# Designs tried in a protein design run: peptides against a protein of PDB entry 3HUF. Part 61

Target 1, 320 residues: chain A of PDB entry 3HUF
Amino acid sequence: MWIIEAEGDILKGKSRILFPGTYIVGRNVSDDSSHIQVISKSISKRHARFTILTPSEKDYFTGGPCEFEVKDLDTKFGTKVNEKVVGQNGDSYKEKDLKIQLGKCPFTINAYWRSMCIQFDNPEMLSQWASNLNLLGIPTGLRDSDATTHFVMNRQAGSSITVGTMYAFLKKTVIIDDSYLQYLSTVKESVIEDASLMPDALECFKNIIKNNDQFPSSPEDCINSLEGFSCAMLNTSSESHHLLELLGLRISTFMSLGDIDKELISKTDFVVLNNAVYDSEKISFPEGIFCLTIEQLWKIIIERNSRELISKEIERLKYA

## One batch from the design tools (peptide; aimed at target 1 S44)

Design b2_p26_5 (made by RFdiffusion4)
Pose (drawn by RFdiffusion4):
Structure b2_p26_5 (pose): chain A 301 residues (1-255, 262-274, 288-320), chain P 26 residues (1-26)
Amino acid sequence: MWIIEAEGDILKGKSRILFPGTYIVGRNVSDDSSHIQVISKSISKRHARFTILTPSEKDYFTGGPCEFEVKDLDTKFGTKVNEKVVGQNGDSYKEKDLKIQLGKCPFTINAYWRSMCIQFDNPEMLSQWASNLNLLGIPTGLRDSDATTHFVMNRQAGSSITVGTMYAFLKKTVIIDDSYLQYLSTVKESVIEDASLMPDALECFKNIIKNNDQFPSSPEDCINSLEGFSCAMLNTSSESHHLLELLGLRISTFMKELISKTDFVVLNGIFCLTIEQLWKIIIERNSRELISKEIERLKYA
Amino acid sequence: EEEELEELDEEEDEWLKEKEEEEEEE
């Protein structure tokens, strides 16, 4: 999401999260959901218009920011963005850091993008919540993405967690649920500062894994728990390969050396396991000679 | 401080008026 703050006291020492939509910025305007007051001698009463476009699907995958547009409102001393004078018809920016000078004001309004892309585990969940989050400037999606910062697991209806959840836990993504989304549905009309929504997501994540037999204590204890082992799978997606890599496994992808060298076969007279079955062992027992002894029992037998 | 903000408003209104006159002449 987009955030602005400034040096000096021109924004009253406060920062602000800007959502998609339009803002009028000026010396004689009151701070509300659509106006930003910036006090300095050289800043016109109504000085600039900031327009932030809603996110595209591509931004969920690239981590790119919502398009930020600045128009100078025919002012006495002009508007610059990253030292470029804003012409008539305005300019649009897709960089993540913007220094915005209004008039001759010695202090710049500094706009920066904080990464936040939310992956859903369920298509009906994505369809229900996507428009809400897009209006906040938060890209969403279902498929794997390297720009994902948060993952929404389904209601853990007393049942096993999905591979998408296991994978998000291992790559150190923040796992959240419906209750955090309900919090996000509160905030569009609000004027709130930088990092206002992020800590609640971490609290939600820390609470989810507490007293939960689908999770261990941390991603750290899960990572490289199966080092020394090897495995094989059919047309492994780069995500499943990365998931198995994070467990410390050696992997052989196939389309005498696929059988005796390889300890087990991971699926979607050879011995086979699902990732769902592998997760049950990856949690269960204690040590390296115990949590990887139940997996060593399933091989010999 | 309040007087300075009023003076700035007056100067900006005078400038806008001069600018409108110039646009009308064009």

Design b2_p26_5_s1 (made by RFdiffusion4, then SolubleMPNN; from b2_p26_5, 10 letters changed)
Fold by OpenDDE base, seed 5:
Structure b2_p26_5_s1 (fold): chain B 320 residues (1-320), chain A 26 residues (1-26)
Amino acid sequence: as target 1 above (320 residues)
Amino acid sequence: KEEEEKKLEEEEEKWEKEREKEEEEE
């Protein structure tokens, strides 16, 4: 989201969130959803127009800002952004930090981008929330991105957390739920006067982790916890592969259970399967190897003695 | 500083009035 602040008292000492939309900026406007009052004698009654675009798909992957357009409203002294005069037709900016000078005002408006990119675990929740979040200047998507700051966990009561949620946790993203999204939808009017009224996702995250025994105490407890072990998996999920890599596993890939030969078994401590293959193929599992799902592996990983538990399961099947 | 700010305000007010006249003549 864009946040503005200013030097001196020209913004009355307040910070403000700018959502996607159009703002008239000037001395003789009243602060509202489409106007920004600036208090200086050297600023026109209506001095500039700010237009913030909705996030692009690219912004979701890069964590870049919503495009910020500035137009001077035919003022005598013009408008500058980052010491450059704004062109007569207006200019567009993708920099994360903008110093906006209105006319000859000795104080600048400082606009800065606070990155927030929300990944969704399922397309249904994305479809429900994407429009509203985009109108807040928040990029949204389903695919993993290095720019993701938040991850929406699907709260089906009594279900195991998804691989997406596990991976998001290990990536140190802030896990949020629908309650946080609901709260975000209500703040649009209140944050006009005070940007600090934006809800803190860390409180939501702490509450989720505290109330759900499916999470370890920290991502650091799980990262590289299985260093030195080797697994084999079906080449079906990139996210599952990255999750196993974060556990410190050496990973071999196979296309079918029939491709698991004696050589692969000799080099592999266990086989990781998706739920569908695990349930359908239980009767045809290769002899002498431990097969489990990612969800079963996760239940072991969240335990303090995960390495010992894995070792015991591997040994149990070698001697059976 | 206050005298400079006042001159700048007077210069902006003149510019606004010139533009208002141009819009009335179109």
Scores: peptide ipSAE 0.185, ipTM 0.785, DockQ to the pose 0.247
OpenDDE base, seeds 1, 2, 3, 4: peptide ipSAE 0.107, 0.181, 0.179, 0.028; ipTM 0.712, 0.783, 0.782, 0.547; seed 1 fails the geometry check

Design b2_p26_5_s2 (made by RFdiffusion4, then SolubleMPNN; from b2_p26_5, 11 letters changed)
Fold by OpenDDE base, seed 4:
Structure b2_p26_5_s2 (fold): chain B 320 residues (1-320), chain A 26 residues (1-26)
Amino acid sequence: as target 1 above (320 residues)
Amino acid sequence: KEKEEKELEKEEEEWEKEKEEKEKLE
């Protein structure tokens, strides 16, 4: 989200969130959802127009800012952004930091981008929330991204957490739920005067972890917990691969169960399968190798003695 | 500083008037 602050008292000492939309900036406007009052005698009554675009798909992957357009409203002294005069038709900016000078005002408005990118595990939830979140200047998507800061967990009572949720947890993404999204949708007006009133997701996250026994106490409990072990996985998802990598596993990939030969078995401690393959191919599993799902692996990983547990399962099948 | 601010305010008010006059002529 864009946040503005200013030197001196020209913004009344307050930080403001700028959501996607259009703002008239000037001395003789009243602060609301479409106006930013600037307290300076050196600026026009209506000095500039700020237009913040909704996030692009690219912004979700890069963590880049919503496009910030500045137009001077035909003022005598013009408007500058980062010491450059704004063109007559307006200019658009993608920099994360903007110093906006209105005319000859001795104080600048400082705009900075606070990155927030929300990944969804469920396409239906994305379809429900994306529009509202985009109107908050929050990029949204389904695919894994290095720019993701938050992950929406689907609350299905009695279901195992998804691989996406497991991976989001291990990569230290803040896991949130629909309750937090609902809360975000209500704060838009309250944060106009004070950007600090933006809700913190950490409390939501703590409550999710506390109330769900499928999570370890911390990501650090699981990261590299299986260092020294080797697995083979079916080339199914990037998230599954990244999850296993974060566990410290040496990973071999195969395309079919038929590719699991005696040589691969000799070098591999266990095989990780998706649920569909595990359920369909149970009868076709190679002898002498431990096959499990990611969800079954996760149940072992969350235990304090995960290394001992996995070793026992490997030994049990090697000597059976 | 206060004199300079008043001069700038006056210069801007003059420009606003000139603009309003142009907009009435178009």
Scores: peptide ipSAE 0.234, ipTM 0.825, DockQ to the pose 0.240
OpenDDE base, seeds 1, 2, 3, 5: peptide ipSAE 0.233, 0.229, 0.227, 0.231; ipTM 0.824, 0.821, 0.819, 0.823

Design b2_p26_5_s4 (made by RFdiffusion4, then SolubleMPNN; from b2_p26_5, 11 letters changed)
Fold by OpenDDE base, seed 1:
Structure b2_p26_5_s4 (fold): chain B 320 residues (1-320), chain A 26 residues (1-26)
Amino acid sequence: as target 1 above (320 residues)
Amino acid sequence: DEEEEKKLEEEEEKWEKEKEKKEKEE
């Protein structure tokens, strides 16, 4: 989200969130959803127009800002952004920090990008919330991104957490739920005058972890917890691969269960399968190897004695 | 500083009045 602040109390000492939309900036406007009052005698009544675009798909992957357009409203002294005069038709900016000078005002409006990028685990939830979140200037998507700051957990009551949720947790992404999204939808008006009123997702995250026994106490309890073990997995999910890497596993990939030969069995401690393959082919598992799902593995790794538990399961099947 | 601000305000007000005249003549 874009946040503006200014020196010399020209914004009344307030920080303001700018959502996607158009704003008239000037001395003789009243602060509302489309106007920004600036308190200076050296600026025009209506000095500039700010236009913030909705986030792009690229912004979701890069964590880049929503495009920020500035147009001077044909003022005597013009408008500058980062010491450059704004062109007659306006200019667009993708920098994360903008110093906006209105005419000869001795104080600048400082605009900065606060990174917030929400990944969804469920496409139906993305479809439900993406429009509203984009109108807050929040990039949204389904795929893993290095720019992801928040992850929406799919609440299926009584089910194991998804691989996406597991990976988001280990990646130290802030896990949120639909209740937080509901709350975000209501803040648009309250944060106009005070950007500090933006809800803290960390409180939501703490409550999710505290109330769900499927989470370890911290990601650090699981990261590299299986260092020294080797696994094989189906080459079907990049997210599953990255999850297993974060556990410290040496990973071999295969294309089908038929590729699990004596050589692969000799160099791997266990095989990780997706639920569909596990359920359909459990009768045809190779002898002498421990096969499990990621969800079954997760139930082991959240235990304090995860290494001992894995070792016991491996031994049980080698001597059976 | 106050005299300079007042001068700038007067200069902006003149510019606005000139703009309003041009918009009425078009």
Scores: peptide ipSAE 0.262, ipTM 0.839, DockQ to the pose 0.250
OpenDDE base, seeds 2, 3, 4, 5: peptide ipSAE 0.258, 0.260, 0.112, 0.260; ipTM 0.835, 0.835, 0.696, 0.838

Design b2_p26_6 (made by RFdiffusion4)
Pose (drawn by RFdiffusion4):
Structure b2_p26_6 (pose): chain A 301 residues (1-255, 262-274, 288-320), chain P 26 residues (1-26)
Amino acid sequence: MWIIEAEGDILKGKSRILFPGTYIVGRNVSDDSSHIQVISKSISKRHARFTILTPSEKDYFTGGPCEFEVKDLDTKFGTKVNEKVVGQNGDSYKEKDLKIQLGKCPFTINAYWRSMCIQFDNPEMLSQWASNLNLLGIPTGLRDSDATTHFVMNRQAGSSITVGTMYAFLKKTVIIDDSYLQYLSTVKESVIEDASLMPDALECFKNIIKNNDQFPSSPEDCINSLEGFSCAMLNTSSESHHLLELLGLRISTFMKELISKTDFVVLNGIFCLTIEQLWKIIIERNSRELISKEIERLKYA
Amino acid sequence: SSNLSDSLTLEEKEEIAREENEEEKE
């Protein structure tokens, strides 16, 4: 999401989260959902227009920002972005840091992008919530992405968690649920400061894993719990390979050395396991000679 | 301090801003 703040007291010492849409910025304008008051001698009454475009699907994967456009409103002293004068017809920016000077104001409005891309575990969930989050400047998607910061698990309807959830937990993604999304549906019309929505997501995550037999205490205890073991799988996607790597496993991808060297086969007279079955063991027992002893029992037998 | 209506188009808002800024330059 986009945020602005400034030195001096030109934004009254406050920061602000800017959503997709258009803002009029100037000396004689009141701070509301579509106006930003910036007080200085050289800033025109209605000085600049900031237009933030809604996100594209590609930004969910790249982590790129919503396009930020600035138009000078035929002002007395002009507008610069990163020291470039804004011409007529305005300019658009896809960088993550923008220093915006209005007129001759010695203090710049500093706009910066905070990473926030939300992965859903369910297509019906994505379709229901995507437009809401996109209007806040939050890219969404279903497939794996390296720019994902949050993961929405399905309602844990007294049932097992999905591989997407296990994977998000291991790569240290913040796991959230419907209740946090309901909170996000509250905030479009609001004028709120930097980092206003982020801590609630962490609180939601910390509460989800509490008293929950689908999760251990932390990603740290799960990571490298199967070190010393090895495994094999058919056409492993880079995500499943990374998931198994995070468990400390040695992996051999296939299209007398696939059998005796390899302790077990991970799927989607050899011994086979699903990741769902592997997660049950990854949690269950205590130590390294216990939580990896039940897996050592399933191999010999 | 005042605000423009949200019902106005962008072209209308820009026209108002141009007129005000021409007056301010004078």

Design b2_p26_6_s1 (made by RFdiffusion4, then SolubleMPNN; from b2_p26_6, 8 letters changed)
Fold by OpenDDE base, seed 1:
Structure b2_p26_6_s1 (fold): chain B 320 residues (1-320), chain A 26 residues (1-26)
Amino acid sequence: as target 1 above (320 residues)
Amino acid sequence: LENLSDSLSDEEKEKIAAEENKKEKE
């Protein structure tokens, strides 16, 4: 999201979130959803127009800002952005920091990009929320992104957390739920005067973790917890692979259960399968190897004695 | 010219800017 603040109290000492939309900026406007009052005698009554675009798909992957357009409203002294005069037709900016000077005002409006990128693991929830979140200047998507700051957990009652949720947790992404999204949807009017009124996602996250026994207390409890163990996995998803890497596992990939030969068994402590393969092929598991699902593995790794638990399961099957 | 602007207080800069902006309206 774009946040503006200013020097010399020209914004009344307040920070403001700028959502996608158009704003008339000047001395003789009243603060609302489409106007930014700037308190300086050196600024024109209507001085500039700011236009913030909705996030692009690229912005979701890069964590880049919504495009920020500045147009001077035909003022005598013009408008500058980053010390450069704004062109007659206006200019567009993709820099994360904009120093905006209105005319000869010695005090600048500082616009800065606060990155917030929300990943969804559920396409239906993305479809429900993406439009509203984009109107807040929040990029959204389904695919993993290095720019992802928040992850929406699907609250399906009685279901295990998804691999995406597990991975998001281990990546230290702030996990949020539909309740946070609902809360976020209500703040648009309240944050006009004070950007600090933006809801704290960390509070939501803390509450999710505290109240859900499917999460460890911290990602650090699980990261590298299985260091020294080796697994084989079916080449299914990148998220599954990355999850196992974050556990500190040495990973071998295979294309089918038939590729699990005696050599692989000799070098592998256990095989990780998806639920579909586990359920369908349970009768055809290779002898002498421990096969489990990612969800079963997750139940082990969230325990304080995860290494002992996994060792016992491995031993049980070596002597069976 | 740049060096002179650095010696002025923010209040003096604002005053000068305000006077210049008055000349925009005339």
Scores: peptide ipSAE 0.031, ipTM 0.582, DockQ to the pose 0.031
OpenDDE base, seeds 2, 3, 4, 5: peptide ipSAE 0.000, 0.029, 0.030, 0.029; ipTM 0.197, 0.574, 0.583, 0.569; seed 5 fails the geometry check

Design b2_p26_6_s2 (made by RFdiffusion4, then SolubleMPNN; from b2_p26_6, 8 letters changed)
Fold by OpenDDE base, seed 1:
Structure b2_p26_6_s2 (fold): chain B 320 residues (1-320), chain A 26 residues (1-26)
Amino acid sequence: as target 1 above (320 residues)
Amino acid sequence: VENLSKSLSEEEKEKIAKEENEKEKE
């Protein structure tokens, strides 16, 4: 989200979130959803127009800012951004830091981008929330992104956490739920004058972890916890592969259970399958190899003695 | 010019603001 602050108390010492939209900036406007009052005699009554665009698809993957447009409103002394005079038709900016000088005012408005990118675990929740979150200047998507800061956990009653949630956790992404999104929907008006009133997602995350036994205390409890073990994986998502890598596993990939030969069995401690393949093919599992789902693996990984548990299971099947 | 604005104290900036504010009243 864009946040503005200013020197010399020209913003009354307030930090303000600028959501996507259009703002008239000047001395003789009242602070509201479309106006920014700036207290300086060197500033015109209506001095500039700021326009913040909604996030682009690219912004979700890069964590880049919403485009920031500045137009001078035909003022005597103009407007500058980063020491450059704004053109007559306005200019657009994608820099994360903008120093905005209105006329001859010696105090600048400092606009800075705070990155927040929300990944969703399912398309239904994305469809429900994306529009509202984009109107907050928050990029949203389904796919994994290196720019992802937050992950919306799919609440399925009585189900295990998804691979996406597991991976988000291990990536140290802040896991949130629909309750946090509801909070975000209600604060838009309150944060106009005080950006500090933005709800802390870390509190939501802490509560999720505390109240859900499917999470370890920290990602560090799981990262590299299976170092030295080897697995084979069938037709998994990129997230599943990356999840197993974060566990410290050596991963071999195969296209069919029929590709599991004696050589692969000799080099592999266990086979990781998706639920659909596990349920359909359980009768055709190769002899002498431990097969499990990612969800079953996760249940072992969250235990303090995960290495011992896996070792025992491998041994049990080697000698069966 | 760029280096000068960064080096001005808040008090100096406020003084400049007052001086510019007086000129805009004329």
Scores: peptide ipSAE 0.023, ipTM 0.525, DockQ to the pose 0.030
OpenDDE base, seeds 2, 3, 4, 5: peptide ipSAE 0.000, 0.022, 0.007, 0.025; ipTM 0.239, 0.525, 0.373, 0.548; seeds 2, 5 fail the geometry check

Design b2_p26_6_s3 (made by RFdiffusion4, then SolubleMPNN; from b2_p26_6, 8 letters changed)
Fold by OpenDDE base, seed 5:
Structure b2_p26_6_s3 (fold): chain B 320 residues (1-320), chain A 26 residues (1-26)
Amino acid sequence: as target 1 above (320 residues)
Amino acid sequence: VTNLSDSLSEEEKEKIAKEENEKEKK
């Protein structure tokens, strides 16, 4: 989201969030959802128009800012952005930091981008929330992205956490729920005068972990916890592969259970399968190899003695 | 070269900017 601050108390010493929309900026406007009052004798009554676009799909993957348009409202001394005069028809900016000078005002408005990108693991949840979040200037998506700052946990009562949630946790993404999203939707007007009123997602995250026994105490408890072990997996999902890499596993990939030969078995401690393959092919598992699901592996790795537990399971099946 | 701008109070900066704007209105 865009945040503006200014020097010389021209914004009354307040930071303001700018959501997607259009703002008239000037000395003789009243602060509201479409106006920004700037207190200086050097600024026109109506000086500039700011327009912030909704996030693009590209912004979700890059963590880039919503496009920021500036137009001068035919003022005597014009408007500058990053020391360049704004063109007659207005200019658009994708820089994360903008220094906006209104006429001859000695104080600048500083606009900066605070990155917030929300990943969903469920398409129905994305469909429900994407429009509202985009209107807050928050990029949203389903796919894994290095730009993601937050991950929405799907709360199904009595279900195990998804692979997406496991991976989001290990990569230190802030896990949030629908309660946080609902709260974000209600604060839009309250943050006009005080950007600090944005809800803290870390408090939501702490509450999720505290109330769910499926999480370890920290990501650090699981990262590299299985260093020195080797696994094989079906080439199914990138998230599953990245999850196993974060555990410190050496990973081999195969296309079918029939590709698991004696050579692969000799180099592999266990095979990781998805639930569908595990349930359907359980009778066809190769002899002398430990097969488990990611969810079964997760139940082992969240334990303090994960290395001992996995070793015992490997040994149990080698001699069976 | 000590930047003269750092020695001026906010009120002085605003006063200078006002005086410059008044000079260009003539």
Scores: peptide ipSAE 0.024, ipTM 0.508, DockQ to the pose 0.048
OpenDDE base, seeds 1, 2, 3, 4: peptide ipSAE 0.020, 0.000, 0.016, 0.000; ipTM 0.513, 0.227, 0.428, 0.277

Design b2_p26_6_s4 (made by RFdiffusion4, then SolubleMPNN; from b2_p26_6, 8 letters changed)
Fold by OpenDDE base, seed 3:
Structure b2_p26_6_s4 (fold): chain B 320 residues (1-320), chain A 26 residues (1-26)
Amino acid sequence: as target 1 above (320 residues)
Amino acid sequence: VYNLSKSLSEEEKEKIAKEENEKEKE
């Protein structure tokens, strides 16, 4: 989201969030969803128009800002952004930091981009929330991205956490839920006067972890916890592969259980399968190899003695 | 000539703003 602040109390010492939309900026406007009052005699009654676009699909992957358009409203002394005069038709900016000078005002409006990108675990939740979140200037998506800051966990009561949730946790992404999204949708009016009133996602995250025993105490307890072990995995989601990498595993990939030959068995400590293959093929598992699902692996990983537990299971199946 | 845009102190900025306000009253 864009946040503005200003020097010399021209914004009354307050920070403001600018959501996607159009704002008239000037001395003789009242602060609302479409107006920004700037207190300076050197500023025109109606000085500039700010237009913030909704996030692009590219912004979800890059963590880039919503496009910021500035137009001077035919003022005597014009408008500058980053020391450059705004063109007659307006200019657009993709920089994360903008110094906006209105006329001869000695104080600048500083606009800065606070990156927030929300990944969803399922398409249904994305479909419900994407439009509202985009109107907050928050890019959204389903695919893994290095720019993701938050992850929406699906609250299925009584189910194990998904691979996406596991991976988001290990990536140190802030896990949130529907309650936080609902709260975000209500704050538009309150944050006009004070950007600090934006709800803290970390509080939501702490509450999720505290109330769910399926999470380890920290991501650091699990990262590289299986260093030195080798696994083979069915060619599954990229998230599954990345999750196993974050555990410190050496990973071999295969396309079918029929590809699990004696050579692969000799090089691997265990095989990771998806639930569908695990349940359908239990009878046909190769002898002498430990096969488990990611969810079963996760249950071991969250234990304090995960390495010992895995070693015991590997040994049990080698001598069985 | 590297124009070191000396970040005007807040006091210098306030002084300029006052001087401009006096000129708009004339």
Scores: peptide ipSAE 0.024, ipTM 0.452, DockQ to the pose 0.028
OpenDDE base, seeds 1, 2, 4, 5: peptide ipSAE 0.020, 0.000, 0.000, 0.020; ipTM 0.482, 0.242, 0.276, 0.481; seeds 2, 5 fail the geometry check

Design b2_p26_7 (made by RFdiffusion4)
Pose (drawn by RFdiffusion4):
Structure b2_p26_7 (pose): chain A 301 residues (1-255, 262-274, 288-320), chain P 26 residues (1-26)
Amino acid sequence: MWIIEAEGDILKGKSRILFPGTYIVGRNVSDDSSHIQVISKSISKRHARFTILTPSEKDYFTGGPCEFEVKDLDTKFGTKVNEKVVGQNGDSYKEKDLKIQLGKCPFTINAYWRSMCIQFDNPEMLSQWASNLNLLGIPTGLRDSDATTHFVMNRQAGSSITVGTMYAFLKKTVIIDDSYLQYLSTVKESVIEDASLMPDALECFKNIIKNNDQFPSSPEDCINSLEGFSCAMLNTSSESHHLLELLGLRISTFMKELISKTDFVVLNGIFCLTIEQLWKIIIERNSRELISKEIERLKYA
Amino acid sequence: SEENNSEDFTEEQKEIIEKNEEILKE
């Protein structure tokens, strides 16, 4: 999401999260859901218009920011963005850091993008919540993405967690649920500062894994728990390969060396396992000679 | 246009400008 703050006291020492939509920025304007007051001699009463476009699907995958546009409102002393004078018809920016000078004000309004892209585990959940999050400037999606910062697991209806959840836990993504989304549905009309929504997501994640037999204590204990082992799978997607890599496994992808060298076959007279079955063992027992002894029992037998 | 660009200041705005000038001198 987009955030602005400034040196000096021109924003009253406060920062602000800007959602998609339009703002009028100026000396004689009150701070509300659509206006930003910036007090300095050289800043016109109504000085600039900031327009933030809603996110595209591509931004969920690239981590790119919502398009930020600045128009100078025919002012006495002009507007610059990253030292470029804003012409008539305005300018649009897709960089993540913007230094915005209003008039001759010696202090710049500093806009920066904080990464936040939310992956859903369920298409009906994505369809229900996507428009809400997009209006906040938060890209969403279902497929794997390297720009994902949060993952929304389904209601753990007393049942096993999905591979998408296991994978998000291992790659150190913050796992959240419906309750955090309900919190996000509260905030569009609000004027709130930088990092206002992020800590609640971490609290939600820490609470989810507590007293939960689908999770161990941390991603750190899960990572490299199967080192020394090897495995094989059919047309492994780069995500499942990375998931198995994170377990410390050696992997052989196939389309007498696929059988005796390889300890087990991971699926979607050889011995086979699902990732769902592998997760049950990856949690269960204690040590490296115990949590990887149940997997060593399933191989010999 | 002249009204928008006029230099009309409130007491609160003057206090903030003075404070910004003190910070700029530091």

